# Designs tried in a protein design run: peptides against a protein of PDB entry 6FRK. Part 14

Target 1, 411 residues: chain A of PDB entry 6FRK
Amino acid sequence: NEEVLNAMLKEVCTALLEADVNIKLVKQLRENVKSAIDLEEMASGLNKRKMIQHAVFKELVKLVDPGVKAWTPTKGKQNVIMFVGLQGSGKTTTCSKLAYYYQRKGWKTCLICADTFRAGAFDQLKQNATKARIPFYGSYTEMDPVIIASEGVEKFKNENFEIIIVDTSGRHKQEDSLFEEMLQVANAIQPDNIVYVMDASIGQACEAQAKAFKDKVDVASVIVTKLDGHAKGGGALSAVAATKSPIIFIGTGEHIDDFEPFKTQPFISKLLGMGDIEGLIDKVNELKLDDNEALIEKLKHGQFTLRDMYEQFQNIMKMGPFSQILGMIPGFGTDFMSKGNEQESMARLKKLMTIMDSMNDQELDSTDGAKVFSKQPGRIQRVARGSGVSTRDVQELLTQYTKFAQMVKKM

## One batch from the design tools (peptide; made by RFdiffusion4, then SolubleMPNN)

Design b1_p9_2_s2 (from b1_p9_2, 4 letters changed)
Fold by OpenDDE base, seed 4:
Structure b1_p9_2_s2 (fold): chain B 411 residues (1-411), chain A 9 residues (1-9)
Amino acid sequence: as target 1 above (411 residues)
Amino acid sequence: SLEELLKLL
């Protein structure tokens, strides 16, 4: 039993290292999981794999929890949020995403460009802010970021803005001059929250980078960007450990809407490749789509029909931009997130729904829809003719349904 | 995974 446990833990540790989880955190997790697993309970248990997976999941949840409550803005107050991070971390884009998020929630939100180091920083912020209809401040002539930040914060305080976001200079390297500038800006504007923006794709460098920022500036929140890429986000655990600060939001693409509040359970599920079914369910619930409870109950019972899949496709189509839904789903490559592929993906969903519209209630409501079609191949030909598609297209849909139904049965 | 579901789409 101990050898089997050690082998399974070795596979999990390898997968976590491949997910950019820091080697020290992986070692600690391995020890904590070993201490949390009762070998006697595991000897009596039919599902050793599920027990280890649950122990790993619980320990990863603890690694993402800094034990500190996330700062939240106070409604009707002036909340100053300072952004810090390296160039290329997505900091400037994330400022616009956060501003847009709060604006859509009915907050009076504005942006300040205190990046005097990067040529065109203010033009980029102005372009993003104008597209989102977010008020902005900056200068083309003032070179002191402290002056720009102070004047911008004072202006927007006097105009009764509730969310005042300050973007600062980012450099390619950790330079003492950058940290001095950041400290001077922070001292001048007295931010209610300092947000460190980190690129998830920097892998094992996340710990050292996050620590360098926390050692110089009182980072109170983390935002992780580029979680749509090849990075599984394991570096986020290193950022939490180094900053002792919660992740408040994640960036899941390049669009202004590719931004969401951080949720621990969905993030860990995605990191482990368990799929973000809970985050999908939560997003579907945020959209107030009525049929979610009945679906969640069926999924919990390991029941999944072709009708349930059709209802999911309808829900996905109701959820808005398919790119946002795809960005929540591991392994949709960046190519699938292109505007051309969103229309193509929606056309593909509509094609699959059109195939299912040619199915009968016995086929749609069967708990083993694939077996209904396999027992009577004439059904495939009927559905193919009814929907104007090939028998291959119907077989592909049934193969898809079978894989999903098998996954639901394993939950 | 929901990944596998949508790779199937």
Scores: peptide ipSAE 0.000, ipTM 0.348, DockQ to the pose 0.082; fails the geometry check
Fold by OpenDDE base, seed 5:
Structure b1_p9_2_s2 (fold): chain B 411 residues (1-411), chain A 9 residues (1-9)
Amino acid sequence: as target 1 above (411 residues)
Amino acid sequence: SLEELLKLL
């Protein structure tokens, strides 16, 4: 029993390390999970596997929760939000995404470019702000970021802006001069919130970077970027641990709409490769699609058919930014999105639906559709002919369905 | 992969 538990925990630890979770956090999680299971095994005849999964999930949720309430802007007040982070973290793009998010919610939002180090920083911010119709401030001639930030904040305060976002210089390395400039800017503008922007792809370096920023400026919020790439997001746990600050938003692509409020449960589910089924359920519920209750009940019972997958694909096509929804579907994560634009992803989804349109009710309504096709290979050939696709394309669909159905059975 | 590992979980 203890050898099996230790083997399973070793596997979990290996995946968390492969997900860029910090080695110290993985060790602590292993000890906490082991202690939690040893207590719960004495109380419940539950399958050890489900207990380990639940204990791992619960401890990861605790690692993402810093125990502090996220800062929120006050309506009708002037809220100054300062962005800090390394060059290439997506900081400047994230400033524009956050400004656009608040603007769409009816906040009077503006952007300030206090990045004097990077050539074309102001032109990039101006281009993004102009496309989103967001007011902006910056200089082509002023080299002191303190002057630019102070003048921009004063200007937008006098114009009664509610959200004033200040982008700062990001450098390639932790240079003392960068941290002094950030501290001088923070002291001059007195921000209501300091946001650390972290690239999820940095892996094990996330802890040391996040700590270096927190040791110099009072980081109160974290935004994680590039969660659309090969980054599994484990570095986010390191940033929360080092900054003791909540993740408030995530960046899920290059588009200005590829930005969402952070949700703990969906993020941990996705980190664990469980997919963001809760976030999918939440987004589906927000759309008030009439068939949602029946689908949610089936998912809660671990039932998932090819018809349920087809109905989900129809719902996805009715839903807005297709990138955000695909990234929530188990097995349609980063690998499905990384190779194509939104139009290519839609074309792939339409192709999968066309394959399913050639299936019969017995195939669509089976709780194990893949097993129906495996028992009678002639069905694959019929569906392939009916939809004008290869037998390989039908097998790839059935492989995706099997991944989904296995994941839903584990929820 | 973490998916394979959760298949082992």
Scores: peptide ipSAE 0.000, ipTM 0.411, DockQ to the pose 0.021; fails the geometry check
Fold by OpenDDE base, seed 2:
Structure b1_p9_2_s2 (fold): chain B 411 residues (1-411), chain A 9 residues (1-9)
Amino acid sequence: as target 1 above (411 residues)
Amino acid sequence: SLEELLKLL
């Protein structure tokens, strides 16, 4: 039993390391999972794999929870939010995304460019802010970020802004001078929240980078960027561990609306390749589809058929940005998305739908479609022949469906 | 709440 546990934990640890989870955190998780698994419960004939998966999931949730409540802005007050992070982390873009998020929520929001180091920083911020109709402040002539930040904060305080976002310089090579500048800005403006912006794509470097910022400035929140279908989210765990600060938002693309509040459970589900059913449901709800209520009610009741999956694929095909929505579907792991453009993702969905078009109503409407096929393997061969695909392609579809249906049954 | 259901996972 211990050998089987160790083998399964080794596979999980490998997958987490491949997902850019820090080696120390993976080691700690392995130890915590071993201590949390009662070997006696594993002896009782419970599905050992499910127990290990659940224990791993719980320990990952704990690693994302810093035990500190996220700062939230107060309505009718002036909330100063300072952004810190390396150049290329997506910090400036994230300032605009956060400003736009609060503006869309009916907050009086503004942006300050206190990045005097990067040529064209103010022009970039001005361009983004103007497109989003967000008020902005900055200088073309002032070189002291403290002066710009102080003047901008004072201006927008006097104009009764509720959300005042200050973007700072990012530097790669002069870490000490950057941190001193950040500390001077923070001391001058006295921010209500300091947000560290981290690029998820830097992998194992996330810990050291996040620690360097936390050791110099009072980071209270983290935003993780570049959590698109190519980025391995494991660096986010390293950021939380190093900063002891909650992730408050994630950046999921290049658009100003590719920004969402951080949700622990969906994030860990994605990290494990389980998909993001909650985010899928939320996204489906936002899309106000006429058939959406009936689907949500089925999902709430833990009912999910191959027909429901087919209808979902039809809906996805009507909506566009397939890459984001497919990444939310369990069993459509990063490998399903990482290799294809939007057209290839559509072609894959169409292939899956064509497989389902060769299924009968008994197969489509079964609450356990996989069991129908497992009991009568001749059905797989029929569907494969009818759709012009391999029996393997049908088995892969049924495996994806089973993963989805198992998660829906846990909702 | 959906959050409370997710805490049971």
Scores: peptide ipSAE 0.000, ipTM 0.325, DockQ to the pose 0.019
Fold by OpenDDE base, seed 1:
Structure b1_p9_2_s2 (fold): chain B 411 residues (1-411), chain A 9 residues (1-9)
Amino acid sequence: as target 1 above (411 residues)
Amino acid sequence: SLEELLKLL
């Protein structure tokens, strides 16, 4: 039993390292999981895999919890949020995403560009802010970020803004001049929250970068960006460990809506390849698909047809970057997140839909569609011929549908 | 819940 445990923990540790989890955290997790697993309970016939998975999940949840409550803005107050981070971290785009998030929630939100170091920083912020209809402040002539930040904060305080976001200069390296500038800005504007923006795609460098910022400035919150790319999110654990600050939001793409509140359980589920189901639900609910109420009502009754599955595939195709949606679906795995696989994934859904287009209404509208096909195998051959696919492809679709319909019946 | 169904997709 201990050898089997050690082998499974080795696989988990390898997968976590491949997910950019810091080697020290992986070692600590391995020790904590070993101490949390009762080997006697494992001997009692419990599913060893499920116990290890639960222990790993529980320890990952603890690694993402800094033990500090996240700062939240107060409604009807002026909340100054200062952004810090390296150049290329997605800081400026994240400022716009956060501003848009609060604006959509009915907060009076504005943006300040206090980045005087990067040529075109103000034009970029202005472009993003204008597209989102967010009020903005900055200068083309003032070179002191302290003056710009102070004037912008004062202006928006006087105009009774509730969310005042200050974007600061980034650098390519952790330079003392950058940290001094950030401290001067922070002292002048007295932010209610300092948000460190971290690029998840830097992998194992996340710890060292996050630590260097925390050692110089009072980081109170973390936002992790580029979680739509090759970054498997393990760098987020390193950021929490180094900053001792909660992750408050994640950036999941290039679009202004590719931004969500950080949820620990969905994030760890995704990191373990279990999918981000809550995020998929939130996205489906945000689409305001007219048929969602009718579907929800069918699901409450444990009814799910091949037609209902077809309609959901149509909805998924409407949800935007298909790679992100599939990466939220359990069992489609991280391989669907690669740019090369978006077209393949869309082609796979279109293939499944084409198979269903060759089904009749009796097959599509049956609450036990798989049993309709199992009772009359000639239906599989008809559908396969009609859609130009193999009988195996039809059987794979029916197997997928059966998994869906079985869980709907358990809801 | 719609939650658990989207868990399946």
Scores: peptide ipSAE 0.005, ipTM 0.494, DockQ to the pose 0.080

Design b1_p9_2_s3 (from b1_p9_2, 4 letters changed)
Fold by OpenDDE base, seed 4:
Structure b1_p9_2_s3 (fold): chain B 411 residues (1-411), chain A 9 residues (1-9)
Amino acid sequence: as target 1 above (411 residues)
Amino acid sequence: SLEELLKKL
């Protein structure tokens, strides 16, 4: 039994290293999993697999929890959020994504470009902000990022903005001059939150990079980007360990809406490739819905239709507190998980169901519903007209369906 | 992959 456990743990450790988890964290996880597994319970139990999976899952959840409560903006206050990170981390794009996220939630949000080093930084921010209809500040002539940040923060404070996001200069390398500039900006604007943006694709370099930022600037939050790429996000655990700061959001693509609040359970499930569906199935089983068996069988066969998604929305509507369950559905977690606005979450579900009510049986019952719409774009326009929504709202629904159907196919 | 490993476990 101990040799089998050691072999299985060696494979788990190898796969965690391949997922960009830091070697020290993998060693510590291995020891913690060994200590958490009762060998006597494993000897008596048919389910050695599930015990090891559960132990690994529990220890990964602990590695992503810094034991510190994430900072959250206060409504009716001026919340200054400073972004720090290397060039190419997705920092500037993430500033726009975060601004758009809060704006869509009814926060008065703005962007400040305090990147004077990169030519066209302000033009890029201005383009992104203008497309999203987010107010912005910056200069083409001022070279001091401290002046730009201070003036921009003062302006938007005077205009009663609730979310004031400051984008700073990034460098290709850790340079002392960059850290001095960041510290000067932080001292001038007195941010309520400093967000470190990290690219998940840098693998084993995540620890050293995250530590270098934390040692110079009081990083209080982490955002991990490029989780749509080859990176499984194991570097996120290294960032949490090095910064002792929670991950607050993740970037899941290039689009302004490819941005979601971080959730420990779904993230670890995705890192492990267990899918949000196993957690959904467990949560659905905890909710003791009799109709779960038919869904579970369809999901096991990798079949998921727009009708199956519609039926799941109806079931979620019957289950009560939507905030916990919608968060487990890929693509719905961002917009539906606002703690305390069950009515808004329900109204959004009802809107999605109304869009699906304008679909035909061929569209609803297709095992590749997104491909049916992509092959015949006129269907999107028909459904949009039938449901009284924009073609964008229909495309957003189809994108969410595609994310879910891809997870079902991976089971 | 960790997924393939957890499928084999």
Scores: peptide ipSAE 0.013, ipTM 0.619, DockQ to the pose 0.013
Fold by OpenDDE base, seed 2:
Structure b1_p9_2_s3 (fold): chain B 411 residues (1-411), chain A 9 residues (1-9)
Amino acid sequence: as target 1 above (411 residues)
Amino acid sequence: SLEELLKKL
């Protein structure tokens, strides 16, 4: 039993390392999972796989939780948010995304460009801010970021702005001069929150980078960028561990709206290829499709049928950008998304729907559709023949459904 | 991928 556990944990550890989780965190997770698994319960014939998966999930959730409550802006107050991070981390674009997020929430939001090091930094910020109709401040002539930041913060305080976002200079390397400049800016403007922006794609370098920033400036929040369908989310764990600060938002693409509040459970679920059902539900709720209320109520009650999955696929097909929504569905992991344009994603959904069109009402309306098929394997062959697919394709659909239904039961 | 590994687990 211990050998089997150790083998499974070795595989999980390998996967986490491949997902850019820091080696120290993976080692700690392995030890914590071993300590959390009752070997006696494992001996009693409980599904060892489910226990290990649950223990791994629980320990990953703990690794993303720094035990510190995220800072939140106060309505009707002036909230100064300073951004720090390396050049190419997506810091400047993330400032605009955060400003746009708060503006859409009805906050009086502005942007300050205190990046004097990068030529065209102010023009880039101005372009982004203007497109989003966000007020901005910066200089073409002032070279001291402290002066620009101070003047900009004072200006927007006097104009009763609620969210004042200050973008700072980035560097390509961890340079002492950058950290000194950031500290001088922070001391001058006295920010209510310092946000470290990290690129998820830097892999194992996430820990060292995040630590270097935390050791120099009082990072209180983390934003992880480039969490698109190709990004390994493991760097986020390293950032939290190094900064001891919560992830508050994630950047999921290049668009100004490719930005969402960080949710621990959905993120870990997605990292594990379990899907993001909460984010899917939230997205489905945001779309105010009249047919969604009944589905959402069923999901809240932990009821999910193959018909409910079919209806959800129909809704997804009505809503457009499949790339974001499919990556939230359990079993539609990165490999399902990475290879396909939007048309291929639609074709795959249509294929799944065509498989379900060959199911009967007993199969579609069963609260455990997979059990109906497992009890009578001849159903799989019937559905496969009816839909013109392999028995494997039907089994894959049932596996996806089962994963989804199991997550819905945990909500 | 972590997903493929969790499928093999």
Scores: peptide ipSAE 0.010, ipTM 0.465, DockQ to the pose 0.020
Fold by OpenDDE base, seed 3:
Structure b1_p9_2_s3 (fold): chain B 411 residues (1-411), chain A 9 residues (1-9)
Amino acid sequence: as target 1 above (411 residues)
Amino acid sequence: SLEELLKKL
């Protein structure tokens, strides 16, 4: 039993390293999982796999929790939020996304561009702010970011803004001059929150980068960007460990609404390839598409049919960008998207819908659709013939449905 | 994938 456990833990450790989880965190997780598993309970015929998966999940959840409550803005006060991070981290885009998020929640929100280093930084911020109808401040002539930040914060405090977001300069690398500039800006504007923006695609460099920022500035919050790409998100664990600060939001794409509040459980589920049902429900709620309320109420009651999955796929096909939403569906994982572009993923989804179009109402409306097909295998052959697909393709669909329905029953 | 690895476990 210990040899089997050690073999299984070696495989989990390899997968976590391939997910950009830092080697020190993977070692600590292995020790914590080994200590949390009762070998006597494993001997009693409990599903050893489920026990190890649960232990791994629980220890990953602890690695994302810094034990510190996230800062939240106070209504009716002037809340100053300073952004810090490297060039290319998505910092400027994330400032606009956060401003738009608070504006949509009924906060009086504004943006300040204190990036004097990057040519066109103010034009980019102005373009994003204007599209979102967010008030902005910056200069084309002032080169001191401290002056711009101070004047902009004073202006918007005097105009009774509730959320004042300050975008700062980034550099291509960690430089002492960047950290000195960030400290001077922070000392001048006295921010209520300092947000570190990290690119998830930098992999194993996440620890060293996050530590370098925390050692120089009082980072209190983290935002992780580019989680729509090939980044498996393991770098987020390194950011929390290094900064001792909570992840407050994630950037899931290039659009201004590709931004969501961070949820620990969904994020770890996605990192493990289990999907993110809660993030999918939240995204469906934000889009306010017709018939979404009926689907959400069914999901809250742990009811999920093949018809509900079909309706969800129809809704997903109405949602852009498609790549992000598929990565939230349990059992579709990163592997569904990694094998093709967005068009191939749409074609795969449309193929699954075409298989379901060959099902009858009894099959579609069953709360245990997989059991209906398992009891009468002739149904699989009928559906396969009706949709022009293999019996294997129908079995793969039923396997995906079963995974999703089992997760919905645990909600 | 991590899921396939967790499936072999």
Scores: peptide ipSAE 0.010, ipTM 0.465, DockQ to the pose 0.020
Fold by OpenDDE base, seed 5:
Structure b1_p9_2_s3 (fold): chain B 411 residues (1-411), chain A 9 residues (1-9)
Amino acid sequence: as target 1 above (411 residues)
Amino acid sequence: SLEELLKKL
């Protein structure tokens, strides 16, 4: 029993290392999981795999929770938010995403470009801000970021802005000059929150980078970017551990709306390759849709039908911002988001629903809908004709359903 | 991948 546990934990540790989780955190997690698993409960015929997965999940949730309440802006006050991070972290893009997020919530939001080092930094910020209709400040002639930040903050305070976001210079390397400049800016503007922006794709370097920023400036929040790419997000655990600061948002693409509040459970589920089914369940539960309890119960039993997928697509269509919800569905995230705007993603979902509207109850209510279609290929041709689509489009839907149903069976 | 590894478990 202990040898089997040690073998399974070695595999989980290898997976977490391959997910860019820091080697020290993986070692600590292994010890904590070993101490949390009751070997007697494992002997009682419980699914040993599910117990280990649950123990690993609980310990990862603890690693993402710094035990510190996230800073939130105060309505009717001037809240100064300073952004810090390396060049290429997505910092400048993330400033625009956060500004747009608060603007859509009815906050009076503005942007300041205090990046004097990058040629065209102000033009990039101005372009993003103008597209989003966000007020902005910066200079083409002033080279001192302290002057630009101070003047911009004063201007927008006098104009009664509620959210004042300050973007700072990034460097290709951790240079002492960058850290002194960031400290001078922080001391001059006295920000209510300092946000560290981290690229999830930098892997094992996340700890050392996050620590270097926290050692120089009072980082109070983390934003993780590029979670739409090949980045498995394990570096986020290192950033939380090093900064002792909560992840407040994640960047999930290149669009200004590819930005969402951080949720612990969905993020850890995705990191473990369990998909974001728990996050879907939580979002579905937040909507208080009457049919949700029956669906959650079916999902817990590893049952998932084409009807259950259709009902999920109806729920997604009711939830609004499609980018955040499609990214949560296994096999829809990267392939759906990479090619189109929210309208194209909606059109694709509507097309999938129209295909399912041409299915019969035997096809929709089968616990293995793909096998029903594989046994009788004439069903694919009937559904394709009924919905006005190709037989290939029906096969692609069945392939997506099969991927999702296989994931639900593993929960 | 962690998913493939959790699939081998």
Scores: peptide ipSAE 0.015, ipTM 0.504, DockQ to the pose 0.017

